Peptides against a protein of PDB entry 6MBK. Designs and how they scored, part 29

Target 1, 240 residues: chain A of PDB entry 6MBK
Amino acid sequence: GFEMVNFKEEGFGLRATRDIKAEELFLWVPRKLLMTVESAKNSVLGPLYSQDRILQAMGNIALAFHLLCERASPNSFWQPYIQTLPSEYDTPLYFEEDEVRYLQSTQAIHDVFSQYKNTARQYAYFYKVIQTHPHANKLPLKDSFTYEDYRWAVSSVMTRQNQIPTEDGSRVTLALIPLWDMCNHTNGLITTGYNLEDDRCECVALQDFRAGEQIYIFYGTRSNAEFVIHSGFFFDNNSH

## One batch from the design tools (peptide)

Design b1_p16_2 (made by RFdiffusion4)
Fold by OpenDDE base, seed 4:
Structure b1_p16_2 (fold): chain B 240 residues (1-240), chain A 16 residues (1-16)
Amino acid sequence: as target 1 above (240 residues)
Amino acid sequence: SSPFMESRFPIERYIP
């Protein structure tokens, strides 16, 4: 009922190929299609993950490395998704000098500087890990791990990571949600949740969409996408 | 497309 389209000024998004009614379940993504911390642990990254405290402690970094490993794997299941991701981002890690200077008058500057420092330190740490750790030898990024790679992966995860329930629903974990995260933003209500019974992300239409119209969702006011877990959807007026 | 909408530009604390 939808297709990927490159919209002017908005980049890639989803366009309806048929009429979609408000509250209609038009998009679902099973857990098996998600890039998760768990899928990272079960990938070629698993052995290293099991022995690196930072990867274990920081699921977002685990996702970043998972993303890089899969990107470097021509036969990766997630190649179609990865190829839809931007090559660059409008994130602080990509700011030019003038942009940083502009932010010097804002409270954001401290967070920007912290992010730069932390990201640089992480890169240096993991560069050494990848070069020296025995379990890094089989990683596809072993001989090609640049700061640009890491910056891209971190920015991808930063902008697209979501909290979803674990399989048993007892905890939350982090995931990238292919296809769903292509939807661009509009004002409204959260219309995405996780169905534990069917083990899938579910998105219902925020409004009626006609065939040929771009499908928008409401991201909410959050740094990371959080899903309504265990039951239903969030319908509070939290517009920003 | 990005599910991040907290601010105009995404800021997340990554710590080593």
Scores: peptide ipSAE 0.027, ipTM 0.670, DockQ to the pose 0.046
Fold by OpenDDE base, seed 3:
Structure b1_p16_2 (fold): chain B 240 residues (1-240), chain A 16 residues (1-16)
Amino acid sequence: as target 1 above (240 residues)
Amino acid sequence: SSPFMESRFPIERYIP
């Protein structure tokens, strides 16, 4: 009922191939297809995860390393998804000096500097871990782990991570949701949820979409400043 | 809220 298309000005998104009615379940993604903290623990990263307190405490960093390990694995199940991700982002970690100077006129500069500092410190820490920890020898990162690699992975997770329930529904965890996260943003209401009975993410249409129209979703209540910091864009119709 | 949202865990794109 949909296809991936490169739209002018909006980049890649989903286009309807047939008429879709409002509230119609048009897209679902089972847990087994998600990149999660749990899938990271069950991957080649698992042994290191079990020994590193930061990976255990910060699910977003665990996802970043999971993404890097899978990218470096030619037989990874997620290769088709990873190849659809941007190679670069318009987020603060990629800003040039002039772009940072422009942000000095806003309160966002404090968040930008914090992000720079934290990311640099994390990289320095994990560079040492990868070079010295016994379980890191099994990772496809031993011979090539650059700041650019880490910056890309962190930015990918920052712009695409979602909260979903654990399998038993007792807690929340973090996940990347392939295919679904290709939908571009519009103003509206949340129309995506997790179905624990069927153990899958489910997305219903925000409105009627005709064949040939782009399918939009509402990412959530965010300010334009938050979009710039975490998504790299402004939304003109954003009510915040 | 729709019956869908009443029976599902809502997924919102995460911004830290």
Scores: peptide ipSAE 0.176, ipTM 0.753, DockQ to the pose 0.872
Fold by OpenDDE base, seed 5:
Structure b1_p16_2 (fold): chain B 240 residues (1-240), chain A 16 residues (1-16)
Amino acid sequence: as target 1 above (240 residues)
Amino acid sequence: SSPFMESRFPIERYIP
C-alpha cells in the first residue's frame, strides 16, 4: 500500500501505491522490529547495560548506544533502517555559529549551552567506560567512538524516540519505530497507537491519500512521540 | 522524518 521514497526537500518519506482511505490501518510495526531498551539489553550492549547505572537509568542513552552498536555491525537487522537516518540533524547539537549567535539574544541560549555541556560530559564519561570496562571489549565501537558518533546517536534518538508500552503493558519504555518514523508531518490528529494484543504499533490514515501521494502523519507538539498505552488511538489534538 | 517537532529546542539529559 506504500513505498519509501526520497522526496525533494522532505527527504525520505512514504508514498501511497494505492488509494488509502481515512482511518484505514495502512501501517503496522511489530515489537520485534522496533529498536527498544529491551532490544538494547538483549544485544551486545547487554552486559555493559547491566553494569552501568546511567544506561539503566536513561533509556534514551541506552537507545543511542544501541544505534551506534547496530550501525557498526554490518549484519545488523536494522542496517536498512539505520541507512535511511539522516547523517546530520537540525537539533541544537548541530547548530552553526550563526544559529547560536541568533539565539544569544534569547532565553534559549542557556538551554542550548547546557545541552552542549551535558552531551560533552556524557561522551567523556562513556568514552572512559568503553575504554576501561570489561564488558565494553566486545562492543563494535570499542576502537572508534567519537563525539560525532555520540552526537549523531543522541540526536537520532532525541528526534525519533517514542514512548510505547512494555510487552505486559505495565509500564512505558522507549522505542525507535522503523518505517513508521519515515512518515513526514502534517497538521492533524494523532493516528498512531500500540496494539498490545497483537504487540505492534498501528497507524491509521489521517485522511484520504490517493495513489502516488505522500502519506503524512501528525507528530503533535512534543519532545517525544507518545502512544496510547492501552491499545488505542489518540485522536485529540495534542498541539501546544 | 522525525516525530520530534521542536528539534531546534534543547532537551535536558542526564549528566554524570
Scores: peptide ipSAE 0.023, ipTM 0.663, DockQ to the pose 0.043
Fold by OpenDDE base, seed 2:
Structure b1_p16_2 (fold): chain B 240 residues (1-240), chain A 16 residues (1-16)
Amino acid sequence: as target 1 above (240 residues)
Amino acid sequence: SSPFMESRFPIERYIP
């Protein structure tokens, strides 16, 4: 019912291949296709995750490293998804000097600097961890871990992370949702939910879409930057 | 809320 298309101004998005009615379940993504904190724990990153308190405490960072490890793995199941991700982002971590100067007159500059410093500190920390920790030896990024890599991964997760229930529904975890996150944003209501019975993300159409039209969803009311800045981190109570 | 969302865990995505 839809196809991935590279739109000139909006980048990649989804286009309807048939008429889709409002509230029609047109897209679903099973848990097994998601990049989650759990899939990170079950990957080559698992041994390091089990020993690093920051990875355990901050699910977004765990996802960032999971993303980097999978990107560096030619046979990764998520290669097709990763290749659809932007190579750079319009986030504070990518701001140029002129953009920073413009923000100097605003209160936002403090948040930007804070995010930048925190990201830099995280990179420095994990660079050392990757170089010295025994469980990092098998990571595909062992000898190739740059700030640019980390910045990209953090920004990718920041802009695409979602809260979903664990398999048993007992708690909340973080996930990247392939295919679904290709939908570009429009104003409206949340039309995506997790179905625990079928163990999948489900998206219903916000409105009628005709064949050939781009399919939009409502992301939400908050920016990713605001979420990261205000939330600080996602603490996983069952990360051991 | 719609009947669809009432029975599911809502997934809210954030924009940059």
Scores: peptide ipSAE 0.356, ipTM 0.872, DockQ to the pose 0.519

Design b1_p16_2_s1 (made by RFdiffusion4, then SolubleMPNN; from b1_p16_2, 7 letters changed)
Fold by OpenDDE base, seed 2:
Structure b1_p16_2_s1 (fold): chain B 240 residues (1-240), chain A 16 residues (1-16)
Amino acid sequence: as target 1 above (240 residues)
Amino acid sequence: RFPFMDDLFPISLYIP
């Protein structure tokens, strides 16, 4: 029903290979394919996670380190997904001097500086943890953990993390959703939810898409998308 | 893609 395409200005996206009707379930991703806090806990990062209070308290950082560990693992199940991720981002952590200078006259400058400082502090903390903690010895990034690595991972998570239910549906957890997050953004309503019975993320078409058209979705606040878990799907007739 | 993202990290982080 769709294929991955590298679009000229939008980067990777999904293109319909057939006509897709509005509200059609065209894309689903089982939990086992997601990068989650739980999969991080079950990975080589698990022992360190169990001993580090910040990793436990901040699932987004746990995902960032999970992403770095898997990227550094040639046999990682998620290598195909990781290779689709941008190598750099348009997030504040990647702003050039002129961009920062422009923002000096705006209210955003405080937030940018806060991100810089917080990210730097986190990196310094975890650099020390990786160098000194016994459970960090087997991490693939033990001898190669740079700020650039951390900046990339944090930015990846910042732009792609989503809230999904736990397996029992009792609470929410954080996840990166391969394949689904390749869909580029358009205005609209959330058309992605989680099916607990089938234990999968489900996406229905926001509108009709013809064969050959790029498939767009609205993922709301992309940095921390909240899916429609129990209230169904919301649709809006949007043009693209 | 999203140049101005929400800050997902707290301003103050407890460092043990």
Scores: peptide ipSAE 0.026, ipTM 0.652, DockQ to the pose 0.034
Fold by OpenDDE base, seed 4:
Structure b1_p16_2_s1 (fold): chain B 240 residues (1-240), chain A 16 residues (1-16)
Amino acid sequence: as target 1 above (240 residues)
Amino acid sequence: RFPFMDDLFPISLYIP
């Protein structure tokens, strides 16, 4: 019912290949297809994850390294997804000097500086870890871990990480959701939830879309987007 | 706890 298209100025998005009605379940992504903290733990990163307190404490960083490891793995299951990710972002870590100077007169500058400082410190820390830790030896990024790599991964996670329930629904975990996160944003209501029974992320159409139209979805805040964990998704004048 | 853990992954900032 949809296809991936590279839209001008918007980057990759989804285009309807048929008419889609409002509230129609047109997109779902099973847990097994998600990049999660759990999949990171079960990947080549697992041994290092088990030994590094920061990776354990910071699921977003775990996802960042998961992305980097999978990107560096030619046979990664997620290669098709990773190839759809932007190579650069319009996030503070990519701001030019003049853009930073522009923000100096605003309160936002403190957030920018904080992000720069934190990211730099993280990179320095993990650079050492990757170079010295025994469980890092088999990581595909072992000999290729630059600040640019880390900046990209952090920015990818920052802009795309989502909260989803754990498999048993007892708590939340972090996930990147392939295919779904290709949808560009529009104003509206959250129409994405997680179906624990079928163990999948589900997205219903925010509005009617005709064949050939780009499918837009409202995510709210893209970073750390929270799904309706136990209720599924919202309907017009009805919440499940 | 850990240094540099505050606001590790903040929201993207908008430049008007």
Scores: peptide ipSAE 0.028, ipTM 0.635, DockQ to the pose 0.028
Fold by OpenDDE base, seed 1:
Structure b1_p16_2_s1 (fold): chain B 240 residues (1-240), chain A 16 residues (1-16)
Amino acid sequence: as target 1 above (240 residues)
Amino acid sequence: RFPFMDDLFPISLYIP
């Protein structure tokens, strides 16, 4: 019912190939297709993850390294997804000096500086880890790990990470959701949830979309990377 | 593309 399209002004997005009705379940992504902290643990990063306290403590960093490892792996299952990600972001880590100077007159400067400092410190730490840790020898990053790499991965995660339930539903974990996160943003209500019974992300149409129209979703507030169904989200749970 | 993002990439552990 949809196809990936590189739109002239918006970059990659999804376009309807048929008429889609409001509240129709048009997109679902099984857990096995997600990039999660768990998939990171089960990847080439797993041995290092098991021995590095920061990777264990910060799932977003684990996802960042998961992205980097998979990007550097030609046969990665997620290559098609990774290639759809922006090469640069309009986030503070990419701000130029003039943009930072502009923010110096605002209270936002403190958050920017904190992000810069934290990211730089993390990079320095992990650069050393990659160079010296025995389990890092098998990483495809061993020969090439630059600040630009880390900045990109961190920014990718910050802009795309979501909280989803664990398989047993007892806890939450962080995930990147391929295909789904290609949808560009519009105002509205959250129309995405997680179906634990079928173990998949489910997205219902925010509105009617005609064949040929771009499919938009409402991201909601990405604060805390929440991927939750709010009280205002109702849909007919159809099996497929 | 993404209007919202996580504000910070915090460090909760000592960095050597």
Scores: peptide ipSAE 0.032, ipTM 0.645, DockQ to the pose 0.035
Fold by OpenDDE base, seed 5:
Structure b1_p16_2_s1 (fold): chain B 240 residues (1-240), chain A 16 residues (1-16)
Amino acid sequence: as target 1 above (240 residues)
Amino acid sequence: RFPFMDDLFPISLYIP
């Protein structure tokens, strides 16, 4: 009922190929297609993950490295997804000097500088880890791990990571959700949840969409978006 | 706060 389209202003998005009614389940993504902390642990990154406290403590960083490893792997299942990701982002890590100067008079500057500092420290730490740790030798990024790589991966995860339930529903984990995260943003309510019985992300239409129209969803708090683990869908305006 | 800023990355952890 939809197709991937490169819209000139919004970039990649989804376009309806038929009429879709409000509240219709038009999109679902099985867990096996998601990039998760668990898939990171089960990848070439797994041995290093098992021995690095920061990777274990910060699932978002684990996802960032997972993304980098898969990007560097020509035969990665997620190559089609990765190729749709922006090469640059509007996140603070990509702010130009004039944009930073504009924020100097605001309270936001503290957060920006903190993010810069922490990201740089993380990069320096993991650069050393990748160069010295035995389990890093098999990583495809072993000989090519730049700050630009890390900045991109961190920004990708920062803008696209979601909280989903673990397979048993006992905890939450972090995931990138291919196909679904191609939907561009509009005002509305959260219309995405996780179906544990079918082990898939499910998205229902926010409104009626006619054939040929772009399908939009409401991001809410887009970064680190929360799924309703046990209730399926959450219909609330959680925009900040 | 920036709309797409993740609070998890600004978290300070012990770095050896």
Scores: peptide ipSAE 0.028, ipTM 0.640, DockQ to the pose 0.036; fails the geometry check

Design b1_p16_2_s2 (made by RFdiffusion4, then SolubleMPNN; from b1_p16_2, 6 letters changed)
Fold by OpenDDE base, seed 2:
Structure b1_p16_2_s2 (fold): chain B 240 residues (1-240), chain A 16 residues (1-16)
Amino acid sequence: as target 1 above (240 residues)
Amino acid sequence: MPSFMENRFPISLYIP
């Protein structure tokens, strides 16, 4: 029904290989294929996760480390997915000095600096954790954890994380959804949901797509405030 | 909401 294509202007996307009708279920991704907080807990990161309060409290950071660990693992199941991810992003964490200077005249500068500061603090914290914590010794990134790595992982998660229900539907967790997140954005309505009965993400076509056309989805409306939240607030819970 | 979203948990990507 579709294929991955590198579009010159938009990067990777999905192209229909046949006619797809509006509201047709054309794409589904089972839970087992998702990168989730749960899969992070079940990975080589699990022992460290169980001992680190920040990883436990901030699912986005857990996903970022999960992504880094899997990227550093040649035999990772998610290697094909990870290779489709951008190597760089247009997020504030990648802004050059001139871009930051331009933003100094705007109210956005405070959010940018806050995000940068929080990310830097998180990196410094986890650098120390990776260097000193016994359960970090098994991590493939033990001897190669740079700010650039962390910036990339955080940005990847920030731009691609989704809320999905837990397997029992009792809570909400975070997930990266391979294949689905390759769809580029268009204006419209949310056409993706999680089916708990079949334990999978399901995406229906926003409109009719003819064979050969790029398949677009509506990512949803995101505010700058949501952007800051998704970048991970460093809650210095050291007050306890 | 589209009828498809009935009894499904909505999923949306974050766009910075």
Scores: peptide ipSAE 0.222, ipTM 0.780, DockQ to the pose 0.563; fails the geometry check
Fold by OpenDDE base, seed 3:
Structure b1_p16_2_s2 (fold): chain B 240 residues (1-240), chain A 16 residues (1-16)
Amino acid sequence: as target 1 above (240 residues)
Amino acid sequence: MPSFMENRFPISLYIP
């Protein structure tokens, strides 16, 4: 019902290959295809995760390292997805001096400096961990872990992370959602949720789309990770 | 694709 296309102004997005009606379930992604904190725990990162308090406490960092490990693994299941991700981002971590100076006129500068400082500290910490921890020896990134790598991974997660329920629906966890996150944004209502019965992310059409039209979704007023709190992201049969 | 406008700053944990 859709295909990935490079659009002139929006970049990559999804195009309908047939007519899609409003409220039609046109896209779903099973849990097994998601990059999650749980999949990170079950990967080559698992042994280190089980012994590092920061990875355990910060799911976004766990996802960042999961992304780096899978990127460095030629046989990774997620390699096709990872190759679709931008190589650079328009996030504060990529700002040049002039861009930072421009923001000095706003209160946002405090958040930018905080992000710089925190990211640098995290990198320094994990650089030492990767060099010295026994369980880091088997990581594919052991001899290739630069600040640029970490900056990219953190920015990838920051721009694409989503909250989803755990398998039992009792808690929320973080996930990257392949294919779905290729949809570009338009104004509207949240049309994505999680179906616990079928254990999948589900996206219904915001409006009618004709064959050949780009399919847009509404990201909400907040980040993808904040859908539950601020945008009314629905979890079917969730206990929350 | 998601943009900075649909982004959030990473959660912070103090590292000495």
Scores: peptide ipSAE 0.023, ipTM 0.616, DockQ to the pose 0.042
Fold by OpenDDE base, seed 4:
Structure b1_p16_2_s2 (fold): chain B 240 residues (1-240), chain A 16 residues (1-16)
Amino acid sequence: as target 1 above (240 residues)
Amino acid sequence: MPSFMENRFPISLYIP
């Protein structure tokens, strides 16, 4: 029902290959295809994760390292997804000096500086960990871990992380949702939820889309990390 | 590529 397309202005997005009706379930992504904290734990990162308190405490950082490890792994299942990610982001970590100076008069400057400081500190910490920790020897990024790498991974996660339920629904975890997160943003209502019965993220069409049209979704006013569960949008097998 | 965040300034990552 859709295909990945590189749109000139928006970059990568999804285009309808047929007419899609409003509220039609056109896209779903099974848990097994997601990059999650759990998949990070089950990857080459797992041994280090099990011994590093920061990775354990901060799922977003775990995802960032998971992303870096998979990017550095030629045979990674997620290579096709990773190749669709931007090489750079329009996030504070990528702001030029002039942009930062422009923000000096705003309250946002404190958040920007905080993010710079925290990211730099995290990088310094993990650089040392990667250099010294025995379990880091197996990481494909061991000999290639730059600030630029870390900045990219952190920015990727910040812009794309989602809260999803665990398999048993008992708690929430963080996930990157391949394919789905290629949909560009439009105004509207959140139309993405999680179906625990089928164990998949599900997206229904915000509006009618004709064949050949780009498919847009709404991410809400909140960060993407919280939109799914906090929106209260979940599917069951009979509520399509 | 999608703009997941309406806010240009995402939440800072803290070291515990």
Scores: peptide ipSAE 0.022, ipTM 0.598, DockQ to the pose 0.044; fails the geometry check
Fold by OpenDDE base, seed 5:
Structure b1_p16_2_s2 (fold): chain B 240 residues (1-240), chain A 16 residues (1-16)
Amino acid sequence: as target 1 above (240 residues)
Amino acid sequence: MPSFMENRFPISLYIP
């Protein structure tokens, strides 16, 4: 019912190949296709994860390293997804001097500087870990781990991570959701949920889409992109 | 779509 298209203005997005009605379940992504903290633990990163308290405590960083490891792996299942990701982002870590100067007159500048410092500190820490930890020897990024790599990875995760339930539904975990996150944003209501019974992310159409139209979804407040931890869909007005 | 101002990472991190 849809296809991936590189739109001129918006980059990659999804285009309807047939008419899709509002509230129609048009897109679902099984857990096995998601990049999650659990898939990170089960990857080449697993041994290091099991011994590094920061990776264990911060799922977003675990996802960032998972993303870097998979990007560096030619045979990674997620290569097609990773290749669709932007090479640069319109986020604070990529701000130019003029953008920073503009923000200097606002309270946001403090948060930007804090994020810069925090990211730099994280990089320095993990650079040392990767250089010295025995379990890092198997990582494909062992000999090539730059700040630019880390900046890209954390920005990718920062902009795309979602909270989803664990397989047993007892807790929440973080996930990147391939295919689904190719949908570009429009105003509306959250139309994505997690179906625990079928163990998949499910998205229903926000509105009617005709064949040939780009399919948009409402991301809500991405900083707190949360799934309702129950089986099925939800329609919630999340502000953003 | 990402937000213009994203802050999903902790501002501070205790590093041993």
Scores: peptide ipSAE 0.026, ipTM 0.601, DockQ to the pose 0.036

